# Peptides against a protein of PDB entry 2MBZ, part 3

Target 1, 143 residues: chain A of PDB entry 2MBZ
Amino acid sequence: GINLTPEEKFEVFGDFDPDQYEEEVRERWGNTDAYRQSKEKTASYTKEDWQRIQDEADELTRRFVALMDAGEPADSEGAMDAAEDHRQGIARNHYDCGYEMHTCLGEMYVSDERFTRNIDAAKPGLAAYMRDAILANAVRHTP

## One batch from the design tools (peptide; aimed at target 1 N118)

Design b1_p25_6 (made by RFdiffusion4)
Amino acid sequence: AAAAAAAAAAAAGRRFGGALVLPFI
Pose (drawn by RFdiffusion4):
Structure b1_p25_6 (pose): chain A 143 residues (1-143), chain P 25 residues (1-25)
Amino acid sequence: as target 1 above (143 residues)
Amino acid sequence: XXXXXXXXXXXXGRRFGGALVLPFI
């Protein structure tokens, strides 16, 4: 998948070692179909592809988190759009995490505090803010 | 001090993104 060195993972993922949990991830749910399509796509991903996503993800925090500061609701245009923005980002980056699928991630993320702590490293409650933004975004699209 | 803060924020952002892609690795 990532097949990166500890140094690259640092320069890329920062102080985050996902490889250590590589096989550990399927232990949680390891039952998804989308992961299958993703592994095929992440089969050759390099440090650049991985870093490209990080710099991209960092941009997600400032705006999202900045929305929180202004005290605007997560189902807001700017917030939901930010959610739609997240969808296409994580989808085109692995296979196409559809809307319904993108939501599965939203809540299954609140369950494991390991993700939240690593994700909230930017700010607490961001996971909840995004889920609703993604959930609401999916609704205005859902027939 | 500003440079250290910026490096810490970049490391946090990289960790954030890394956690998001973990399920797909």

Design b1_p25_6_s1 (made by RFdiffusion4, then SolubleMPNN; from b1_p25_6, 13 letters changed)
Fold by OpenDDE base, seed 2:
Structure b1_p25_6_s1 (fold): chain B 143 residues (1-143), chain A 25 residues (1-25)
Amino acid sequence: as target 1 above (143 residues)
Amino acid sequence: EAERAERERRRRGKRVGGALMLPFI
């Protein structure tokens, strides 16, 4: 699991407990390269590292919400750039994330109710908007 | 402002951040 005290976990993640999913994640994905890379990268993460990751995610969330509120299409330059930054953030913090992997994640955000609920806590329809932006970004980067 | 944002963080619950941390769910 994440090597933080209960107090540190509460400070960083609030009411979200990532450890509740550890067993399921291991069972489903424990043999993948992405899982291995994530475990290797995060093994050394401090509270400050996790806080940075959460801050980056919060910023990205605000950016997507602002785009939605402005009426920008999910295939706009702004939305696709936000999707690209999302992809790059995953790559930096967790595992190598190509466009195909990213589109798979985007689809998961709308097909798994747990992800949908978690994402849409910021704004209803955000998961769908992100999925669409992720797909558009992948398309524009595919030859 | 930062403390208010952090309190709102805790109240709004689960975020894109959670999805980023657990992209395998």
Scores: peptide ipSAE 0.214, ipTM 0.803, DockQ to the pose 0.389
OpenDDE base, seeds 1, 3, 4, 5: peptide ipSAE 0.191, 0.184, 0.185, 0.166; ipTM 0.782, 0.778, 0.775, 0.770

Design b1_p25_8_s1 (made by RFdiffusion4, then SolubleMPNN; its pose is not in this set)
Fold by OpenDDE base, seed 5:
Structure b1_p25_8_s1 (fold): chain B 143 residues (1-143), chain A 25 residues (1-25)
Amino acid sequence: as target 1 above (143 residues)
Amino acid sequence: KPLYPNPLALLSLAGGFVRHAQRRR
């Protein structure tokens, strides 16, 4: 799991404990390359590393909310750029994330109620907006 | 062969979404 003390976990994640999902993640994805890469990368992560990851997630959330508030379509340059940064963040911090993988993640955001509920807590419809932006970004980068 | 993402990475991002929502309240 995440190598942080209970106090450090609270400082970084608040009431959200990612380790509560460790067993489910291992059962569903334990035999994938993505799981192996993520475990290898994150094994050396410090509290500061996890905090940076959370700060990046917060910034991305603010960007998407601002785009929605401005009425920008999910296939706008701004929305697609935010989706690209999201993809690159996953690739940098966790595992190789191509456009096909990214579209699968986008679909999970709207098909798994746990993700939908957590994402839409920032703004209703955000999960669907992100999914659409992810798809649009994948299309523009597909030759 | 669909590659399914590491849910932990997604959960971490979801955690960021939750924190942002909490700060806006």
Scores: peptide ipSAE 0.055, ipTM 0.703, DockQ to the pose 0.604
OpenDDE base, seeds 1, 2, 3, 4: peptide ipSAE 0.053, 0.052, 0.044, 0.048; ipTM 0.712, 0.703, 0.696, 0.699; seed 1 fails the geometry check

Design b1_p25_8_s3 (made by RFdiffusion4, then SolubleMPNN; its pose is not in this set)
Fold by OpenDDE base, seed 4:
Order: sequence, then structure tokens, then C-alpha cells
Structure b1_p25_8_s3 (fold): chain B 143 residues (1-143), chain A 25 residues (1-25)
Amino acid sequence: as target 1 above (143 residues)
Amino acid sequence: PKLYPDPLAMLSLSGGFVRHAQKRR
């Protein structure tokens, strides 16, 4: 999994332990290209790399929350742009993430209660908002 | 819709959401 000391993991991820899902992820997705790409990319990641990724996630979270607070619909340009940045972040840091892949991830955010709970901790309904924004962004980029 | 793989990438993002929530409290 993540090649950090327990102390470093705590510094970066806090109370959230991604390693608790390693076995499940391997069992479910271990034979996919995305999994392999992610393993290859992250193999060399330092604490600073992971911290950067987490900072990007925090920023994106704040951005989506701000959009919701402003009353911007999930299919607004702002929300779709945030979704696009989300997609690109996945592609840059982990694995190739096309629009179909992205929409499936969005669906997972609302269908897997673990994701929903974790995401909505920032703001109730955020997972659904992200899913809708992801879908809208995919639609506008799909011929 | 089918579910595509969500390795550490999405879990990491979820972690980010949790941290954001913690900051707001």
C-alpha cells in the first residue's frame, strides 16, 4: 500500500486509514489497468507527494462546498469545471480516467455508503452533488 | 452503470473530504 511510516500516514491522512481497504481494493480491482497504473505511479510517492494529493483533495472539497453554498447547480459551468479538475487529478496522480470511468466513480460515491458517509461529512449531499457534476461534465465532453 | 476500480485514489480523496469536515468542526 502506501509506503509511509505510521506517523507519516497519520500526518497525511489523519483519522482516515486508506490501508484498511487495501485487501478489498485488491480483491475487487486487482486485475484492472487502473489498479496497475496506480500501483506503478504511487510506488515512488513520498510523503510530500501524498500530502500534495491530499491538499488537492481538500481544495477540491472546499470548491464543491462553496459551489453548493452559493446555490450553483451541479450542471453549472463552475461545478462541471470542478468535476473536470477532479477527473484530471485522478489521471495525473493515479490512473487514466476517462469520462466513462469518472461517471462510474461518481456513481460509486452515492451507491457505496462508505464513500457517501465520508464525502458527506464535509457537507450533506456533497456526494450526490459531485456525482451530478461529474455526469454533467462527462456529457458536455462526450460527442 | 457499472462500477470501475477505485483504488487508493478515491480513498485518498475521501480522506480529503474527512479532513475538510474536521476543519469545519
Scores: peptide ipSAE 0.076, ipTM 0.682, DockQ to the pose 0.552
OpenDDE base, seeds 1, 2, 3, 5: peptide ipSAE 0.074, 0.071, 0.065, 0.056; ipTM 0.684, 0.673, 0.675, 0.667; seed 3 fails the geometry check

Design b1_p25_8_s4 (made by RFdiffusion4, then SolubleMPNN; its pose is not in this set)
Fold by OpenDDE base, seed 2:
Structure b1_p25_8_s4 (fold): chain B 143 residues (1-143), chain A 25 residues (1-25)
Amino acid sequence: as target 1 above (143 residues)
Amino acid sequence: PKLYPDPLALLSLAGGFVRHAQRRR
């Protein structure tokens, strides 16, 4: 799991315990390259690393919400750029994430109720907006 | 389409980062 003390986990994640789903995640994804890459990369992460990742996620969420509030289409330059930053963040912090992988993740955001519910807590329809932006970004980067 | 693990899924299948972000707003 995440190599933080209980106090550090609380400081970074609050009442959320990311390790609570470790077994299910391992069962579902344990044989994937992404899982192995993520486990290997994050094994050395400090509290500060995890905090940075959380801050990046917060910023991205705010960015997408702002785009939606402004009425920007999901295939706007702004939305696609946000999607690209999302993809790059995954690639830097967790595992190799090409455009096809990213598109699959976007689809998961709308097909997995747990993701949809959690994402849409920030703004209803956010998961779908992200999926659409991710797809648009993938299309513009795929000849 | 094929589904792949997401950082949120690898940490939490429910997308913990988004939830945490909302609490910090």
Scores: peptide ipSAE 0.047, ipTM 0.663, DockQ to the pose 0.394
OpenDDE base, seeds 1, 3, 4, 5: peptide ipSAE 0.047, 0.042, 0.055, 0.045; ipTM 0.668, 0.669, 0.663, 0.656; seeds 1, 4, 5 fail the geometry check

## One batch from the design tools (peptide; aimed at target 1 N118)

Design b1_p26_1 (made by RFdiffusion4)
Pose (drawn by RFdiffusion4):
Structure b1_p26_1 (pose): chain A 143 residues (1-143), chain P 26 residues (1-26)
Amino acid sequence: as target 1 above (143 residues)
Amino acid sequence: EEEEEEEEEEEEEKEEIEEKLKEGAE
């Protein structure tokens, strides 16, 4: 998958070691189909592809988190769009985490506080803010 | 001597990075 050195993972993922939990991930659910399409895609991903996502993800925090500061609701245009923005980002980066699938991530993320702590490292409750933004975004698209 | 000192510093840095990764992954 990532097949990176500790140094690269640092320069790329920062102080986050996902490889250690590589096989541990499937322990949680390890039953998804999309992961299959992703592994095929992440089979050769390099530090650049992985760094490209991080710099991209950092940008997601400022705007999302900045929306929280202004006190605007997550189902807001700017917030939901930020959610639609997250969808295409994470979908085109692995296989295509569809809307319905993108939502599965939203809540299954609140369950494991490991993810939240690592994700909220930017700010607490961001996981909830995104889920609703993604959930509402999926609704205005859902037939 | 200077090349040994540089190798020791590179090893210490690698160890620090591994420690940060482990600490951060928690």

Design b1_p26_1_s4 (made by RFdiffusion4, then SolubleMPNN; from b1_p26_1, 10 letters changed)
Fold by OpenDDE base, seed 5:
Structure b1_p26_1_s4 (fold): chain B 143 residues (1-143), chain A 26 residues (1-26)
Amino acid sequence: as target 1 above (143 residues)
Amino acid sequence: MEEERRREEEERRKEEIEKRLREGGE
């Protein structure tokens, strides 16, 4: 779980506790390398670390929305670069995230309605746009 | 509503954390 006090959790995440997903995540992914790596890395994270992660996510969301508003295709350099930054953020903060893994995550954004709903709260179609950008970025980095 | 938007953003943040605890199909 996230090693923060209730007060710190509220300051970073608001009223909703991310630990609500802990049981489901453990049940589905608890034996994977990604889960192990993430648990190991985040065990030492401070409030400031989690806040940074949230800030990075918010910035990336705004970046994708801006690209969509500008009419940039998901396979544009701008969109692919945003996808690359997203991948690197996951790799840096949580677990090794190669292009295949990233593509699978992108697909989850459109196939799991919980993710789709939450992502599209920022802008309708954002989840699909991100998925497409992630795929395009993976393709351009595959020899 | 601003409050609704904020709530949706908070839920999104939680899902992003959950995502980062998952393996994507390797």
Scores: peptide ipSAE 0.091, ipTM 0.637, DockQ to the pose 0.038
OpenDDE base, seeds 1, 2, 3, 4: peptide ipSAE 0.084, 0.086, 0.058, 0.062; ipTM 0.637, 0.638, 0.614, 0.615; seed 2 fails the geometry check

Design b1_p26_3 (made by RFdiffusion4)
Amino acid sequence: AAAAAAAAAAARKAAAAAAFAAWAAA
Pose (drawn by RFdiffusion4):
Structure b1_p26_3 (pose): chain A 143 residues (1-143), chain P 26 residues (1-26)
Amino acid sequence: as target 1 above (143 residues)
Amino acid sequence: XXXXXXXXXXXRKXXXXXXFAAWAAA
């Protein structure tokens, strides 16, 4: 998958070691189909592909988090769009985490506080903010 | 400078976790 050195993972993922939990991840659910399509795509991903996503993800926080500061609702245009923006980002980066699938991530993320702590490192409650943004975004698209 | 570096590191950790979560589930 990532097949990176501790140094690269640092320069890329920062102080986050996902490889340690590589096989641990499937322990949680390990039952998804999308993962299958993703592994095929993440099979050769390099530190650049992985870094590209990080710099991209960092940008997600300022805007999302900045929306929180202004006190605007998550189902807001800017917020939901930010959610649609997240979808295409994580989808094109692995296989295509569809809308319905993108939502599975939103709430299954609140369950394990390990994700939240690592994700909220930017700000508390961001996970909830994004889920609703993604959920609402999926609704305006859902037939 | 130290504060900015710490914030950047935290944001990076958040971004890494998000990317890992997407990889992990997707």

Design b1_p26_3_s2 (made by RFdiffusion4, then SolubleMPNN; from b1_p26_3, 19 letters changed)
Fold by OpenDDE base, seed 5:
Structure b1_p26_3_s2 (fold): chain B 143 residues (1-143), chain A 26 residues (1-26)
Amino acid sequence: as target 1 above (143 residues)
Amino acid sequence: SERRREEERRRRISAGALAFASRAFF
């Protein structure tokens, strides 16, 4: 999995232990291109790389929360831009993430309770808001 | 066609579970 010491993992991820899902991910998706891409790309990641990824995720979360607090619709330009940045972040850090893949991820955020709980920890309803923004962003980029 | 699309959709959704291990869900 993530090639960090236990101490480094704690410093980066805190109470969230990504290793707890490694077996499930391997069993269910180990033969997918996304899995292979992610494993290959992240194999060389340092603590600093993972910290950067966390920082990017935190910033994006703050953006979405701020949009929700301001009452901005999920199909607003601001929300769709945040969704686009989210998609690009996945593509840079983990695996190819086109708009179709991204919409599938958005659907997972609301259909998998584990994702919903993790995301909504920042703000109730955030997962649904992200899903809607992701879909809107995909639509506007579909000719 | 619809069957294929649904299978592909399910595959992509499943592949997205990598987000747990990769922290890509944020």
Scores: peptide ipSAE 0.093, ipTM 0.688, DockQ to the pose 0.057
OpenDDE base, seeds 1, 2, 3, 4: peptide ipSAE 0.085, 0.084, 0.088, 0.089; ipTM 0.690, 0.690, 0.679, 0.691; seeds 1, 3, 4 fail the geometry check

Design b1_p26_6_s2 (made by RFdiffusion4, then SolubleMPNN; its pose is not in this set)
Fold by OpenDDE base, seed 2:
Structure b1_p26_6_s2 (fold): chain B 143 residues (1-143), chain A 26 residues (1-26)
Amino acid sequence: as target 1 above (143 residues)
Amino acid sequence: MVTYVKKKTRRNAAGALAALTGYVAP
């Protein structure tokens, strides 16, 4: 799990407790390379590291919301660039995230209601917008 | 227009939920 005190976890994640999903993640993906990579990388993360990760995620959320508010299509350069940054962020912080993996993540964002609820908390439809942007970004990089 | 890639198995998305354990925002 996250190597933080309860207080630190609250400071970083607030009401969201990532550890609540640890068992499910382990059961479903514990034997995957992605899981192993994530566990290895995050094992050394400090509170500051986790905070940075959250800050990066928040920034991306703001970017996507701004794009949606501006009426930019999900296959716009701006949206695809945000999706690319999202992919790269996952790759840096958690596990190797190719375009196929990224598209699978995007699909999960709309197919798993838990993800959808969490994402759409920022803006209704954000999960779907992200999914579409992720797909568009994948297409432009894998012709 | 957004072009969709071929759907992969959920197993192929294995890394997805692993990120949830430390990635709250999208």
Scores: peptide ipSAE 0.045, ipTM 0.724, DockQ to the pose 0.062
OpenDDE base, seeds 1, 3, 4, 5: peptide ipSAE 0.047, 0.038, 0.038, 0.038; ipTM 0.727, 0.669, 0.700, 0.649; seeds 1, 4 fail the geometry check

Design b1_p26_8 (made by RFdiffusion4)
Amino acid sequence: AAAAAAAAAAAARRAAGALAFAAWAF
Pose (drawn by RFdiffusion4):
Structure b1_p26_8 (pose): chain A 143 residues (1-143), chain P 26 residues (1-26)
Amino acid sequence: as target 1 above (143 residues)
Amino acid sequence: XXXXXXXXXXXXRRAAGALAFAAWAF
């Protein structure tokens, strides 16, 4: 998958070692179909592809988190759009985490506080803010 | 100031890494 060195993972993922949990991830659910399509795509991903996503993800925090500061609701245009923006980002980066699938991530994320602590490292409750943004975004699209 | 900025960037990178890793799982 990532097949990176500890140094690269640092320069890329920062102080986050996903490889150590590589096989541990499927332990949680390990039952998804999309993961199959993703592994095929992440089969050759390099540090650049991985770093490209990080710099991209960092940008997600400032705007999302900045929206929280202004005190605007997550189902807001800017917030939901930010959610739609997250979808295409994580979808085109692995296979295509559809809307319904993108939502599965939103709540299954709140369950394991490991993800939240690593995700919220930017700010507490961001996971909840995004889920609703993604959930609402999926609704305005859902027939 | 530089040390604080580096730590904040490292934390944000860790958050982004976790996101990318979660997305990989899905």

Design b1_p26_8_s1 (made by RFdiffusion4, then SolubleMPNN; from b1_p26_8, 14 letters changed)
Fold by OpenDDE base, seed 2:
Structure b1_p26_8_s1 (fold): chain B 143 residues (1-143), chain A 26 residues (1-26)
Amino acid sequence: as target 1 above (143 residues)
Amino acid sequence: MAAREEEERRRRRRAAGALAFLSYSF
């Protein structure tokens, strides 16, 4: 799990604690390479590291929301670039994230109501928009 | 204005948390 005090977790994540899902995550993905990589990388993360990750996620959320508000389609260059940055962020911080994996993540955003609700808290339809942008980005990078 | 901005910040943190969870969960 995240090696922060309860106070530090609250400062970084607010009312959301990713560790509440630790058991489910282990049951569903505990035997995957991605899980092992993520556990290894994040085991040494400080509060500052987690804060950086949250800041990156906040910025990405703002970008997608701005694109939606501007009426940019999810397969626009701007939306696909934001999706690419999202993929690269996962790769840097958690685990090797190829385009196939990224599309799977995007699909989970819309298929798991918990993710959909949490993502759409920023803007209704954001999860679907992200999924579509992720897919478009994957398509343009697939040889 | 301040209340709306704070609510937007809270919403963004929730979304960011969800993204972090998904990234962390795998």
Scores: peptide ipSAE 0.075, ipTM 0.675, DockQ to the pose 0.658
OpenDDE base, seeds 1, 3, 4, 5: peptide ipSAE 0.069, 0.076, 0.071, 0.079; ipTM 0.671, 0.650, 0.653, 0.671; seeds 3, 5 fail the geometry check

Design b1_p26_8_s3 (made by RFdiffusion4, then SolubleMPNN; from b1_p26_8, 9 letters changed)
Fold by OpenDDE base, seed 5:
Structure b1_p26_8_s3 (fold): chain B 143 residues (1-143), chain A 26 residues (1-26)
Amino acid sequence: as target 1 above (143 residues)
Amino acid sequence: AAAAAEAERRRRRRAAGALAFLSRAF
């Protein structure tokens, strides 16, 4: 799990403890390459590493929201670039994330209500917008 | 200040949730 004290977890994540999902993740994906890679990468993460990941996630959220508010299509260069940064963030922090994997994640964001509710807490329809941007970004990189 | 702090806490919770969900998206 995340090797932070309860106080450090609170400082980084607030009232949310990501480790509450550890058992579900292990049960569902414990035998996958992605899980193994993520466990290996995150085992060495410091509080500062987790804070950086949170900051990156917040920045991407604000970026997508700003694009939506500006009326930019999900297949705009700006939206696709944000999707690419999202993909690269997953690759750096967790596991190898190709365009096919990324599109699968995007579809999950709109098909799993827990994801949708979490993402749309920033802005209604954000999950769908992200999915569409992810798909468009994948298409432009895999013609 | 309090409103801004609460907004930041909400963002952190959402980001943490997204991270946990990303883990669940393996």
Scores: peptide ipSAE 0.077, ipTM 0.663, DockQ to the pose 0.440
OpenDDE base, seeds 1, 2, 3, 4: peptide ipSAE 0.111, 0.113, 0.079, 0.112; ipTM 0.689, 0.710, 0.672, 0.693; seeds 1, 2, 3, 4 fail the geometry check

Design b1_p26_8_s4 (made by RFdiffusion4, then SolubleMPNN; from b1_p26_8, 15 letters changed)
Fold by OpenDDE base, seed 3:
Structure b1_p26_8_s4 (fold): chain B 143 residues (1-143), chain A 26 residues (1-26)
Amino acid sequence: as target 1 above (143 residues)
Amino acid sequence: MREEEERRRRRLRRAAGALAFLSRAF
């Protein structure tokens, strides 16, 4: 699991403990390369590393929300750039994330209700907007 | 083709879902 004390976990993740899903994740995805890469990378992460990752995620969320509020389409340069930053963040922090993998993640955000509900907590329709931006970004990088 | 692509996508989604599933927001 995440090598943080319960107090540190609360400081970083609030009332949400990612480790509550550790068993389910291991059962469903334990044999995947992404799982292995993520476990290997995150094994050495400090509280500061996890806080940075959360801060990056929060900032990205704010960017997408701001784009939506401004009426920018999901295939705008701004939305696609945010999607690219999202992809790079995953690649840097967790596992190799090419454009195809990223589009698969985007599709999961709208097809799995647990993801949709969690993402849309920031703004209704955010998951769909992110999916569309992710797809547009992938298309522009794979002509 | 289409069915094979969908099968491939499902496999990739499963792989990608490993980390994302932990936070539901990655």
Scores: peptide ipSAE 0.157, ipTM 0.763, DockQ to the pose 0.032
OpenDDE base, seeds 1, 2, 4, 5: peptide ipSAE 0.123, 0.144, 0.140, 0.107; ipTM 0.735, 0.753, 0.750, 0.725; seeds 1, 2 fail the geometry check

## One batch from the design tools (peptide; made by RFdiffusion4, then SolubleMPNN; aimed at target 1 W29 C104 Y109; its pose is not in this set)

Design b1_p27_2_s2
Fold by OpenDDE base, seed 3:
Structure b1_p27_2_s2 (fold): chain B 143 residues (1-143), chain A 27 residues (1-27)
Amino acid sequence: as target 1 above (143 residues)
Amino acid sequence: MEERRRRRAAGALAAYSAYALPPYKPL
């Protein structure tokens, strides 16, 4: 799991405690390949690794918000490229994330109120926009 | 001080939620 000191966790995550979801994640997903891969990869992560992951997430959030503010459709090249970068970020940092898995994640963002509320804190409708961009990106990469 | 903690927490929550949780629904 996250093997940072309490001080390091506070510096990276602030008022968010990632351990608050550990039991729920284990109960729901502990037998999946994605969970095993994530545990194996993150076991060696430093404070700097976790900070980089946060910075990447913040950058993608700003990028999607900027696309929405510009009136770019979710199936635009810019929105689909942002969705692709999101998919690749998950694959690099946590677990293998193919287009099918990514589509499932996008659907979760709009079907689970906890995810919708957390994502839409940056901009109302962001979760739906991300879902639509994820779907469009999956379609363009499906033969 | 509080604003900085809130900003970090928002980013952390988004990243952790998006990356650490597998999908609830299969295709």
Scores: peptide ipSAE 0.088, ipTM 0.722, DockQ to the pose 0.349
OpenDDE base, seeds 1, 2, 4, 5: peptide ipSAE 0.077, 0.081, 0.072, 0.083; ipTM 0.721, 0.724, 0.715, 0.723; seeds 2, 5 fail the geometry check

Design b1_p27_2_s3
Fold by OpenDDE base, seed 4:
Structure b1_p27_2_s3 (fold): chain B 143 residues (1-143), chain A 27 residues (1-27)
Amino acid sequence: as target 1 above (143 residues)
Amino acid sequence: DEARRRKRAAGALAAAAAFALPPLRPL
């Protein structure tokens, strides 16, 4: 699991506990390269590293919400750029994330009700908006 | 509280990146 004290986990993640999903994740994805890469990268992460990751995710969330509030379509340059930053963040912090992988993640955000509920807590429809932006970004980068 | 809601959503995205992977089945 995440090598933080309970107090540090609360400071970084609040009420969300990523470790509650450890068994399910291992059962579903334990044989994938992405899982191995993520375990290897995150094994050395400090509280500050996890906080940075949370800050990046929070900023991305705010950015997407702002785009939605402005009425920008999910295939706008702004939305696609936000999706690209999301993809690159995954690649830096967790595992190699190509455009196909990213598209699959976007689809999971709308197909797994747990993700949809958690994401849409920021704004209804955010998960779908992100999925669409991720797809649009993938399309523009795969000529 | 909107800040709390956004924090939960951010946590979910981070968790998705860290732990969740796409399904093995074709989409």
Scores: peptide ipSAE 0.125, ipTM 0.765, DockQ to the pose 0.551
OpenDDE base, seeds 1, 2, 3, 5: peptide ipSAE 0.107, 0.119, 0.095, 0.119; ipTM 0.759, 0.760, 0.754, 0.769

## One batch from the design tools (peptide; aimed at target 1 I90 M108 F115 I119)

Design b1_p28_1_s1 (made by RFdiffusion4, then SolubleMPNN; its pose is not in this set)
Fold by OpenDDE base, seed 4:
Structure b1_p28_1_s1 (fold): chain B 143 residues (1-143), chain A 28 residues (1-28)
Amino acid sequence: as target 1 above (143 residues)
Amino acid sequence: SADRARAGAAFAAMDLAGAAMRLAKRRR
């Protein structure tokens, strides 16, 4: 799992513990390249690394929420750019994330209620908005 | 905030689940 003390985990992730899903993830996807890449890459992460990743994710969440509040459509340049940054962030921090993978993630955000609840905690409908932005971004990059 | 922390963590650490599943299904 994440090599942080309980205190450090709380400082970075609050009440959310990603490691609570480790067994399920390993059972279902432990033999995938994405899993292996993520485990290998994150094995060396410090608390500061995880904090940076969390800060980036929080910033992205705020960007999407701001776009929604401004009434920007999910296929706007602003929303698609945010989606692209999301994709690149995953690629840098976790595993190779092409546009196909990214669209699969977007679909998961709306199809897995656990993800939907977690994402929509920031703003109702955010998961769907992100999914749409992710799809639009993928389309514009694969003409 | 706690809600943002949860959302942020979901965007990062938990992403492995659904994507791998969908890709695996397509490759079967």
Scores: peptide ipSAE 0.119, ipTM 0.713, DockQ to the pose 0.052
OpenDDE base, seeds 1, 2, 3, 5: peptide ipSAE 0.113, 0.114, 0.105, 0.108; ipTM 0.709, 0.710, 0.704, 0.702; seeds 2, 3 fail the geometry check

